# Peptides against a protein of PDB entry 7C96, part 52

Target 1, 73 residues: chain A of PDB entry 7C96
Amino acid sequence: PVIPDDFRCPISLELMKDPVIVSTGQTYERTCIEKWLQAGHGTCPKTQQTLTSTVLTPNYVLRSLIAQWCEAN

## One batch from the design tools (peptide; made by RFdiffusion4, then SolubleMPNN)

Design b2_p20_2_s2 (from b2_p20_2, 8 letters changed)
Fold by OpenDDE base, seed 5:
Structure b2_p20_2_s2 (fold): chain B 73 residues (1-73), chain A 20 residues (1-20)
Amino acid sequence: as target 1 above (73 residues)
Amino acid sequence: AVREPLEDVKRYLIEWLKSQ
């Protein structure tokens, strides 16, 4: 089945396993966004907006939804 | 916000990720 767009990381375009939210409200795969930040970037990959914080917040709701989808498909 | 520009950004990000 087709992976819902909201379940794919904007960077890797793959199904997210550990989704995290950045200050702009966008969600990415943790590994992908951490590499982006470690490289010295201070912007949101998808929106190109400047990040007001480098804190990453786990998106538990999305993680749960993805897990449920994976179990059903 | 338009599809074309967004696709270009995504392609760049994928290539960048592969170089890591």
Scores: peptide ipSAE 0.197, ipTM 0.703, DockQ to the pose 0.035
Fold by OpenDDE base, seed 1:
Structure b2_p20_2_s2 (fold): chain B 73 residues (1-73), chain A 20 residues (1-20)
Amino acid sequence: as target 1 above (73 residues)
Amino acid sequence: AVREPLEDVKRYLIEWLKSQ
């Protein structure tokens, strides 16, 4: 079945396994956003907004929703 | 159909990621 857009990383466009939230509120796959930050970028890939922090917060709710979806599909 | 700016950004990010 088609993967819901909200479950796809804005960078890789793949189903997220370890979704994390950046300061702008957008969610990305951890490995993708970490590579972006490590490359020296200080903006949100999707919105181009300047990040006020480089702290990545695990999106446990989304992680759970994705897990539930994977079990059913 | 005209491609929206957000789609161009996404394509760039994907290609960038693949080059890493």
Scores: peptide ipSAE 0.194, ipTM 0.698, DockQ to the pose 0.034
Fold by OpenDDE base, seed 4:
Structure b2_p20_2_s2 (fold): chain B 73 residues (1-73), chain A 20 residues (1-20)
Amino acid sequence: as target 1 above (73 residues)
Amino acid sequence: AVREPLEDVKRYLIEWLKSQ
């Protein structure tokens, strides 16, 4: 089935398993954004905006929605 | 070689910075 765009990581383009929110409000797969930050980058890959913080907040709502979608498909 | 998403993003950002 077709994976909704909102369920795909902007970096990996794959279904997210551990989605996290950055300071710009964008959501990425944890592993992907952590690699980006560890490489020394301080910007949001999708928007190119400077990150106010490097704190990653788990997107539990999206994680739940993705889990429900996976169970139904 | 297979596509490397992270490297693609890096390349995009570099090009974007050059346009500023």
Scores: peptide ipSAE 0.127, ipTM 0.651, DockQ to the pose 0.025
Fold by OpenDDE base, seed 3:
Structure b2_p20_2_s2 (fold): chain B 73 residues (1-73), chain A 20 residues (1-20)
Amino acid sequence: as target 1 above (73 residues)
Amino acid sequence: AVREPLEDVKRYLIEWLKSQ
């Protein structure tokens, strides 16, 4: 089945396993965004906005939704 | 069609792939 776009990481374009939210409100796969930040980038890949914080907040709701989708498909 | 990353992200990914 087709994976919903909202369930795909904007960087890897793959189904997210550990989605995290950045300061801009966008969600990415944890490993992808961490690598992006470690490379010295201070912007949001999707919006190009400057990140006001490097804190990554787990998106538990999306994680649950993805898990439910995977179980049903 | 699926949402694609911005050009700077694409460039980063290409460079990352080259380092693998």
Scores: peptide ipSAE 0.174, ipTM 0.702, DockQ to the pose 0.033

Design b2_p20_2_s3 (from b2_p20_2, 6 letters changed)
Fold by OpenDDE base, seed 2:
Structure b2_p20_2_s3 (fold): chain B 73 residues (1-73), chain A 20 residues (1-20)
Amino acid sequence: as target 1 above (73 residues)
Amino acid sequence: AVRLPLEEVKEALIEWLRSQ
């Protein structure tokens, strides 16, 4: 079935396995956003807003929703 | 150098990320 857009990483366009939230509130796959930050970028790939922090917060709610979706599909 | 529009820069950078 079609994967909901909110379940796909804005970068990889793949179903997120380890979704994390950046300071702008956008969610990405951890691996993708870490590569972006490690490359020296200080902006949000999706919004181009400057990140106030490079801390990545696990999106537990989304992780659970994705898991539930995978179980049903 | 020529200044690129934000959208073009964004797309190029995202494509770079996807290729990693």
Scores: peptide ipSAE 0.143, ipTM 0.650, DockQ to the pose 0.029
Fold by OpenDDE base, seed 1:
Structure b2_p20_2_s3 (fold): chain B 73 residues (1-73), chain A 20 residues (1-20)
Amino acid sequence: as target 1 above (73 residues)
Amino acid sequence: AVRLPLEEVKEALIEWLRSQ
C-alpha cells in the first residue's frame, strides 16, 4: 500500500513512529529533529523559520491515525 | 567562500540529516 505523504517524516521520508510538532507547526520524526537540534540548529528544516522554542510536542492525533492505518494495511 | 542559494542550503542540510 502507498503511504500517505502526511504520515512520512519530511526528513527521513519514512513512516513516522514518534511524530512530534515543532514551534512552526511542522511535524517530524522525533529522532530526526532531535539530531538536527543537537547539531546546533535553531530553525525548522522544512520552512527554515526560526524556532521560537526547541520544545517538541508529541503529535498524538497523527500517531493514532498512523497506527490505525498500519492496522488496516 | 562560495555562497549557496537558500534552497540549496536547505536541501544539503536535509540530505545530511538523512545520512545520519
Scores: peptide ipSAE 0.180, ipTM 0.674, DockQ to the pose 0.028
Fold by OpenDDE base, seed 4:
Order: structure tokens, then C-alpha cells, then sequence
Structure b2_p20_2_s3 (fold): chain B 73 residues (1-73), chain A 20 residues (1-20)
């Protein structure tokens, strides 16, 4: 079935397994955004905004929603 | 210097990430 856009990582375009929120409020797959940060970048890939922090916050709500969606589809 | 549109920059960066 069609995966909701909000459930796909803006980078990988795949269904997120470990979604994390960056300081701009955007959510990415953890592995994707970690690669970006490890490369020395300090901006949000989607918005180009400067990250005020490199801390990644697990998006448990989205993770749960994705899990529920997967169970139903 | 040439200023790239935000959308083009975004797409280029995302494509770079996808290539990793």
C-alpha cells in the first residue's frame, strides 16, 4: 500500500524504523541523519535551517504510529 | 558568486545522502 509521506524518511524515502527529531522539528531515519551529522554538516537536510543542536530525539509517537500502520497494512 | 535556490540545494544534499 501507499506509505504516508510523514512515515517516510525525507532522505531514504523509506518507511522509518527509528525516527528521530532534529532541532528544527523535522524527523528523519536515525541512520540517515547520523551520517549527515558525522560528515560535519550542521544544517537540516529538508529545510536547510541551521541546527541549534545535534541532539537527536527519538520520535516515539511517530514510531508507534508507523507500527500501527504496518500492522494494519 | 552564484546563489543556488533553496530547493536545488536541498535536493542536491539529499541526493548526496542517498548515495552514501
Amino acid sequence: as target 1 above (73 residues)
Amino acid sequence: AVRLPLEEVKEALIEWLRSQ
Scores: peptide ipSAE 0.182, ipTM 0.673, DockQ to the pose 0.028
Fold by OpenDDE base, seed 3:
Structure b2_p20_2_s3 (fold): chain B 73 residues (1-73), chain A 20 residues (1-20)
Amino acid sequence: as target 1 above (73 residues)
Amino acid sequence: AVRLPLEEVKEALIEWLRSQ
């Protein structure tokens, strides 16, 4: 089945397992964005906007939607 | 002049991330 674009990490392009939201509102796979931040970057990979915070918030809604999609497919 | 270089840098960095 075709994976919805919104369910794929903008970096890995794979189905997200642990989606997290950054300060710009964009969602990434946790491991991907953590690598980016650990490398010393302070911008959002997709938008290039400066992050106002490095806090990563779990996207529980998206996690649930992905789980439901996986269950149905 | 400004946006094009930034986009190229972004693409290179994202590809770098994908290769990790």
Scores: peptide ipSAE 0.180, ipTM 0.671, DockQ to the pose 0.028

Design b2_p20_2_s4 (from b2_p20_2 with A11Q A12Y N13L A15D E18R)
Fold by OpenDDE base, seed 3:
Structure b2_p20_2_s4 (fold): chain B 73 residues (1-73), chain A 20 residues (1-20)
Amino acid sequence: as target 1 above (73 residues)
Amino acid sequence: AVRFPLDEVKQYLIDWLRSQ
């Protein structure tokens, strides 16, 4: 089945395994956004907005939805 | 949808990340 776009990381375009939310509200795969931040960038890759915080919040709801989808498909 | 059209600059940044 086709993977819903909402379940794909904007960077890797792959199904997210550990989705995290940045300060702009956008969600990315943890490893992808961590590489971006470690490289010294302080903006959101998708929106180019300045990140007001480097804290990454796990998107538990999305993680659960993806898990449920994977189990059903 | 989470994915929306990116301009040239945004796409360049995403491509860079994908190459890592």
Scores: peptide ipSAE 0.159, ipTM 0.684, DockQ to the pose 0.033; fails the geometry check
Fold by OpenDDE base, seed 1:
Structure b2_p20_2_s4 (fold): chain B 73 residues (1-73), chain A 20 residues (1-20)
Amino acid sequence: as target 1 above (73 residues)
Amino acid sequence: AVRFPLDEVKQYLIDWLRSQ
């Protein structure tokens, strides 16, 4: 089945396994955004907005939704 | 929600990330 766009990482375009929220409110796969930050970037890949924080917050709601979707598909 | 396409600049950055 087709993976909902909201369940795909904006970077990898793959189903997110460990979705995290950045300060701009965008969600990415943890591995992807960590590589971006480790490379020295301080902006949000999707919006190009400057990140007010480099803290990554687990998106538990999305993780749950993805899990539910995976169970049904 | 609808995922809007990235512009050329944003896409370049995403492509870079995908190449890692």
Scores: peptide ipSAE 0.160, ipTM 0.677, DockQ to the pose 0.033
Fold by OpenDDE base, seed 4:
Structure b2_p20_2_s4 (fold): chain B 73 residues (1-73), chain A 20 residues (1-20)
Amino acid sequence: as target 1 above (73 residues)
Amino acid sequence: AVRFPLDEVKQYLIDWLRSQ
């Protein structure tokens, strides 16, 4: 089945397994955004907005939604 | 969260990430 766009990492384009929210509110796969940050970038890949924080917050709601989707499909 | 469209520059950055 077609994976909902909101369930795919903007970077990897794959179904997110460990979705995390950055300061801009955008969500990415943890490993993807960590690579971006570790490379010294301080902007949001999708919006190019400057990140006010490098803290990554687990998106538990999305994780749950993805899990439910996976169970149903 | 607000979703923003990707332009050429944003896509370039994402492509870079994908190449890692």
Scores: peptide ipSAE 0.164, ipTM 0.689, DockQ to the pose 0.033
Fold by OpenDDE base, seed 5:
Structure b2_p20_2_s4 (fold): chain B 73 residues (1-73), chain A 20 residues (1-20)
Amino acid sequence: as target 1 above (73 residues)
Amino acid sequence: AVRFPLDEVKQYLIDWLRSQ
């Protein structure tokens, strides 16, 4: 089955396992965005907006949606 | 970032969902 684009990490382009939200509102795979931040970047990979915070918030709603999709496909 | 096989990721998410 074709994986919906919204379920793929903008960085890895793979199905997100642990999606987290950055200050810009975009969602990424935790490991991917952490690696990006550790590399010294202070911008959102997708939008290139400056991040006002490095806090990563788990996107449980999206995780549930992805999990439900996985269960159905 | 190292990724795991898709089937493993799917099963992981399903297990997580069922544990909710």
Scores: peptide ipSAE 0.641, ipTM 0.887, DockQ to the pose 0.636

Design b2_p20_3_s1 (from b2_p20_3, 6 letters changed)
Fold by OpenDDE base, seed 1:
Structure b2_p20_3_s1 (fold): chain B 73 residues (1-73), chain A 20 residues (1-20)
Amino acid sequence: as target 1 above (73 residues)
Amino acid sequence: SAAEALEAQLAEAREIAAQP
């Protein structure tokens, strides 16, 4: 079945396994955004906004929604 | 354009993420 857009990482374009929220409110796959930050970038890939913090907050709600969707599909 | 710049950044992020 077609993966809902909100469940795909903006970077990898794949179903997220460990979604994390950045300071701009956008959600990415943890490994993808970590590599971006480690490469020396300080902006949000999807919005180009400068990140006010490099803290990555787990998006547990989305993770749960994805898990539920996967169970049903 | 702004849209092109945004897509270019995402493309760069994808290239970085694809690295082992």
Scores: peptide ipSAE 0.713, ipTM 0.929, DockQ to the pose 0.930
Fold by OpenDDE base, seed 2:
Structure b2_p20_3_s1 (fold): chain B 73 residues (1-73), chain A 20 residues (1-20)
Amino acid sequence: as target 1 above (73 residues)
Amino acid sequence: SAAEALEAQLAEAREIAAQP
């Protein structure tokens, strides 16, 4: 089945397993965005906006929705 | 263009993420 766009990481383009929200409100796979930040970047890959915080907030709602989708498909 | 710049940055992020 077709994976909903909102369930795919903007970086890896794969179904997210550990989605996290950055300061711009965009959600990424944790490992992908961590590597981006560790490489010395301070912007949001999708919006190019400067991140006001390096805190990565787990998107538990999305994680649950993805899990439900996986169970049904 | 703005769209091209966006895709370029996403491509860079993808390359970085692919590294072990």
Scores: peptide ipSAE 0.713, ipTM 0.929, DockQ to the pose 0.921
Fold by OpenDDE base, seed 3:
Structure b2_p20_3_s1 (fold): chain B 73 residues (1-73), chain A 20 residues (1-20)
Amino acid sequence: as target 1 above (73 residues)
Amino acid sequence: SAAEALEAQLAEAREIAAQP
């Protein structure tokens, strides 16, 4: 079935397994955004806005929605 | 343009993420 766009990481374009929220409010796959930050970047890949923090907050709501979708499809 | 700059950055992020 077709994966909803909101469930895909903006970077990998794959179904997110461990979605995390950055300071700009955008959500990415943890591994993808960590690699971006480790490469020395301090901006949001999708918006180019400067990150006010490098803290990555788990998006539990989205994680749950994705899990429910996977169970049904 | 602004749109091109955003796409370029996102593309770079994809390349970095693809690295082992």
Scores: peptide ipSAE 0.711, ipTM 0.929, DockQ to the pose 0.924
Fold by OpenDDE base, seed 5:
Structure b2_p20_3_s1 (fold): chain B 73 residues (1-73), chain A 20 residues (1-20)
Amino acid sequence: as target 1 above (73 residues)
Amino acid sequence: SAAEALEAQLAEAREIAAQP
């Protein structure tokens, strides 16, 4: 089945397993965004907006939605 | 263009993410 675009990481383009929200409100796979930050980048990959914080907030709602989708498909 | 710049950044992010 077709994977909803909102369930795919903008970086990996794969179904997210551990989605996290950055300061700009965009959601990415944790490992992907962590590597981006560790590489010295301070912008949001998808929007180019400067990140006001490097704190990554787990997107539990999305994680749950993805899990439910996977169970149904 | 703006779109090209965004795509270039995403491409870079993908390359970094693909690294072990």
Scores: peptide ipSAE 0.710, ipTM 0.928, DockQ to the pose 0.927

Design b2_p20_3_s2 (from b2_p20_3, 8 letters changed)
Fold by OpenDDE base, seed 4:
Formats: sequence, C-alpha cells, structure tokens
Structure b2_p20_3_s2 (fold): chain B 73 residues (1-73), chain A 20 residues (1-20)
Amino acid sequence: as target 1 above (73 residues)
Amino acid sequence: MEAEARQKQLEEARKIAAQP
C-alpha cells in the first residue's frame, strides 16, 4: 500500500522509523537530520528556516501512528 | 524561485543522508 506522505521522511522519502521534530516543527528521520546537522548545516532541510536549536525531539505520537498503520497494512 | 531553492536544499540533504 501507499505510504502516507506524513509518514515519509522529507529527506529519505522512506517510512520513518525514528521520527524527530526540529525547532521549526518539521519532522525527519533521526539519522537523516543528524547527518545534515553534522555536515554543518543550520537550516531546516524542507523549509530552509534557520534552526533556533539543534535539539531533536522524538515524535512519539507520529511513531505510534506509523506503527499502527504498519500493523494494519 | 523559493520553491527551487527548497528543492535544491532537499536534494543536498538527500545526498548527505545517502552517505554511509
């Protein structure tokens, strides 16, 4: 079945396994955004907004929703 | 123009993410 767009990482375009929220409110796969930050970038990949923090907050709600979707599909 | 810039940045992010 087709993966809902909201469940796909904007970077990898794959189903997120460890979704994290950046300061702009966008959600990415942890490994993808960490690599971006480690490469010295300070903007949100999707929006280009400057990140006010490099803290990555786990998106547990989305993680749960994705898990539920996977169980049903 | 902004859309193009955003797409370009995403492509860069994808290149980085693809690296082992």
Scores: peptide ipSAE 0.735, ipTM 0.931, DockQ to the pose 0.934
Fold by OpenDDE base, seed 5:
Structure b2_p20_3_s2 (fold): chain B 73 residues (1-73), chain A 20 residues (1-20)
Amino acid sequence: as target 1 above (73 residues)
Amino acid sequence: MEAEARQKQLEEARKIAAQP
C-alpha cells in the first residue's frame, strides 16, 4: 500500500518509527535529525529556518496514527 | 532559487543520515 507522505521522514523518506518535532514545527525521524544536529547544523533540513531550540519533542499523535495505519495495512 | 537551496540542504541531510 501507498505510505502517506505525512508518515514519511523528509530526510530518510521512510516510514517514521520515532517521529520528533523540531522548533520549526517540522517532524523528522529522531535518528535522522539527531545526526544532522550532531554534524553541527542548526537549521531545519526541510525549511532552512534556524532552529530556536535543539529540543526534539516526540510526536506521539503521529506515532499513534502511523501505528494505526500499519495495523490496517 | 530558494527551492534549490532547500533541496540541496535536504540532500545533504540525507547523506549525513545515511552514514553509519
Scores: peptide ipSAE 0.735, ipTM 0.931, DockQ to the pose 0.941
Fold by OpenDDE base, seed 3:
Structure b2_p20_3_s2 (fold): chain B 73 residues (1-73), chain A 20 residues (1-20)
Amino acid sequence: as target 1 above (73 residues)
Amino acid sequence: MEAEARQKQLEEARKIAAQP
């Protein structure tokens, strides 16, 4: 079935397994955004907004929604 | 202009993420 756009990482374009929220409010797959940050970048990949923090907050709600969707589809 | 810049950055992020 068609995967909802909100469940896909903006970078990998794949279903997120470990979604994390950056300071701009955008959500990415953890591994993807960590690689971006490790490469020395300080902006949000999707919006180009400057990150006020490099802290990555787990998006447990989205993780749960994705899990529920996977179980039903 | 702005959309082009955002797309270019996103593509760079994809290249980095694709690296082993």
Scores: peptide ipSAE 0.733, ipTM 0.930, DockQ to the pose 0.941
Fold by OpenDDE base, seed 2:
Structure b2_p20_3_s2 (fold): chain B 73 residues (1-73), chain A 20 residues (1-20)
Amino acid sequence: as target 1 above (73 residues)
Amino acid sequence: MEAEARQKQLEEARKIAAQP
């Protein structure tokens, strides 16, 4: 079935396995956003907003929702 | 205009992410 847009990483466009929240509130696949930051970028890939922090917070709620969706589909 | 800039940045992020 079609993967809900909210479950896809804005960068990889794939189902997120390790979703993390950046300071702007956007969620990305951890590996994707880490590569972006390591490349020297300091903005949110999707919104262009400046990141006030490089801390990546695991989005456990979304992880659980994705798991539930995968179980049902 | 801003939308185009955002899309361009996303494309750059995708290129970086695709790197091994």
Scores: peptide ipSAE 0.734, ipTM 0.931, DockQ to the pose 0.934

Design b2_p20_3_s3 (from b2_p20_3, 11 letters changed)
Fold by OpenDDE base, seed 3:
Structure b2_p20_3_s3 (fold): chain B 73 residues (1-73), chain A 20 residues (1-20)
Amino acid sequence: as target 1 above (73 residues)
Amino acid sequence: SRAEALQEQLALAQEIARQP
């Protein structure tokens, strides 16, 4: 089945396994955004907005929704 | 343009992510 766009990481374009929220409110796969930050970048990959923090907050709600979708499809 | 700049950065992020 077709994976909902909201469940795909903007970077990897794959189904997210460990989605995290950055300061701009965008959600990415943890490994993808960590690599971006480690490379020395301080902007949001999708919006170019400057990140006010490098803290990555787990998106537990989305993680649960993705898990439920995977179980049903 | 703004759209081109956004796509360029996202492409860079994708390239970095593909690196082991």
Scores: peptide ipSAE 0.736, ipTM 0.937, DockQ to the pose 0.925
Fold by OpenDDE base, seed 4:
Structure b2_p20_3_s3 (fold): chain B 73 residues (1-73), chain A 20 residues (1-20)
Amino acid sequence: as target 1 above (73 residues)
Amino acid sequence: SRAEALQEQLALAQEIARQP
């Protein structure tokens, strides 16, 4: 089945396993955004907005929704 | 354009992510 766009990481384009929210509100796969930050970038990959924080907040709700979707499909 | 700039950065992020 077709994976919902909101369940795909904007960077990896794959179903997210460990989704995290950045300061702009966008969600990415943890490993992808960590590599971006470690490379010295301080903007949101999808929006180019400057990140006000480098804190990555786990998106537990989305993680759960993805898990439920995977179980059903 | 703005759209092109956005895609360029996203492409860069994708390239970085593919690195081991």
Scores: peptide ipSAE 0.737, ipTM 0.937, DockQ to the pose 0.961
Fold by OpenDDE base, seed 2:
Structure b2_p20_3_s3 (fold): chain B 73 residues (1-73), chain A 20 residues (1-20)
Amino acid sequence: as target 1 above (73 residues)
Amino acid sequence: SRAEALQEQLALAQEIARQP
């Protein structure tokens, strides 16, 4: 089945397993965005907006939606 | 263009992510 675009990490392009929200509101796979930040970057990969915080907030809602989708497909 | 700049950064992020 076709994976919904919103369920794919903008970086890895894969189904997210541990989605996290950055300060801009964009969601990424945790490992992908952590590597980006660790490399010294402080902008949102998808929008280039400056991150006002490097705190990564788990997107539990999306995680649940993805799980539900996986169960049905 | 803005679109090109956005894609360039995203591509960079993708390259970094592919590294072990």
Scores: peptide ipSAE 0.736, ipTM 0.936, DockQ to the pose 0.958
Fold by OpenDDE base, seed 5:
Structure b2_p20_3_s3 (fold): chain B 73 residues (1-73), chain A 20 residues (1-20)
Amino acid sequence: as target 1 above (73 residues)
Amino acid sequence: SRAEALQEQLALAQEIARQP
């Protein structure tokens, strides 16, 4: 089945397993955004907005929605 | 354009993510 766009990481383009929210409100796969930050970048990959914080907040709601989708499909 | 700049950065992020 077709994976909903909201469930795909903007970077990996794959179904997110550990979605995290950055300061701009965008959600990415944890490993993808961590690599971006570790490479010395301080902007949001999707929007180019400067990140006001490097804190990554787990998106538990999205994780749950993805799990429910995977269970049904 | 803005769209092109956004896509270029996203492409860079994708390249970095593919690295081990």
Scores: peptide ipSAE 0.736, ipTM 0.936, DockQ to the pose 0.941

Design b2_p20_3_s4 (from b2_p20_3, 12 letters changed)
Fold by OpenDDE base, seed 4:
Structure b2_p20_3_s4 (fold): chain B 73 residues (1-73), chain A 20 residues (1-20)
Amino acid sequence: as target 1 above (73 residues)
Amino acid sequence: MEEERLQRQLELAREIAAQP
């Protein structure tokens, strides 16, 4: 089935397993964004906006929605 | 133009993410 765009990591382009929100409000797969940050980058991969914080907030709502979608598809 | 600029960074992020 076709994966909804909102469920795909902008970086990996895969269905997110551990989605996290960055300071800009964009959501990425945790491992992808962590690698980006570890590489010394301080901008949002998708928007290039400067991250005001490197804190990664779990997107539990999206995680749940993805899980529900996976169960149905 | 903006799209191209954004895509280049995103591609870089993908390259980094692909690394072990």
Scores: peptide ipSAE 0.723, ipTM 0.927, DockQ to the pose 0.917
Fold by OpenDDE base, seed 5:
Structure b2_p20_3_s4 (fold): chain B 73 residues (1-73), chain A 20 residues (1-20)
Amino acid sequence: as target 1 above (73 residues)
Amino acid sequence: MEEERLQRQLELAREIAAQP
């Protein structure tokens, strides 16, 4: 089945397993965004907006939606 | 154009993420 675009990490292009929200509101796979930040980058990969915080907030809603989709497909 | 700039930066993020 076709994976919904909203369920794919903008970086890895894969189905997200641990989606996290950055300060700009964009969601990424935790591992991907952590590597980006660790590499010294302080902008949102998708929008290039400066991140006002390095806090990564788990996107539980999306995680749940992805889980539901995986169970059905 | 801005779209190309954004895509290049996203590609950089992908390259970094691909590293173990």
Scores: peptide ipSAE 0.722, ipTM 0.927, DockQ to the pose 0.908
Fold by OpenDDE base, seed 2:
Structure b2_p20_3_s4 (fold): chain B 73 residues (1-73), chain A 20 residues (1-20)
Amino acid sequence: as target 1 above (73 residues)
Amino acid sequence: MEEERLQRQLELAREIAAQP
């Protein structure tokens, strides 16, 4: 089945397993965004906006929605 | 132009993410 765009990481383009929200409000797969930050980048990969914080907030709602989708498909 | 600029950064992020 076709994975909804909202459930795919903008970086990996894969179904997110551990989605996290950055300061700009965009959501990415944790491993992808952590690698980006560790590489010395301080901008949002999708929007290029400067990150005001490096804190990554788990997107539990999205994680739950993805889990429900996976169960049904 | 802006879209292309944004996509270039995403591509860079993908390259970094692909690294082990």
Scores: peptide ipSAE 0.722, ipTM 0.926, DockQ to the pose 0.917
Fold by OpenDDE base, seed 3:
Structure b2_p20_3_s4 (fold): chain B 73 residues (1-73), chain A 20 residues (1-20)
Amino acid sequence: as target 1 above (73 residues)
Amino acid sequence: MEEERLQRQLELAREIAAQP
């Protein structure tokens, strides 16, 4: 089945397993964005906006939607 | 242009994420 674009990480382009929201509102796979931050970068990979915080907030709503999609497909 | 600049950043992020 075709995976919805909103369910794919902008970095890995794979179905997200642990989606997290950054300060800009964009969502990424946790491992991908953590590697980016650990490499010393302080901008949003997709928008290049400066991150006002390095806090990563779990996107539980998206996680649930992805789980539901996986069950149906 | 701007879109090219944004894509280069994403490409860099992908390269970093691909590292073990």
Scores: peptide ipSAE 0.724, ipTM 0.927, DockQ to the pose 0.935

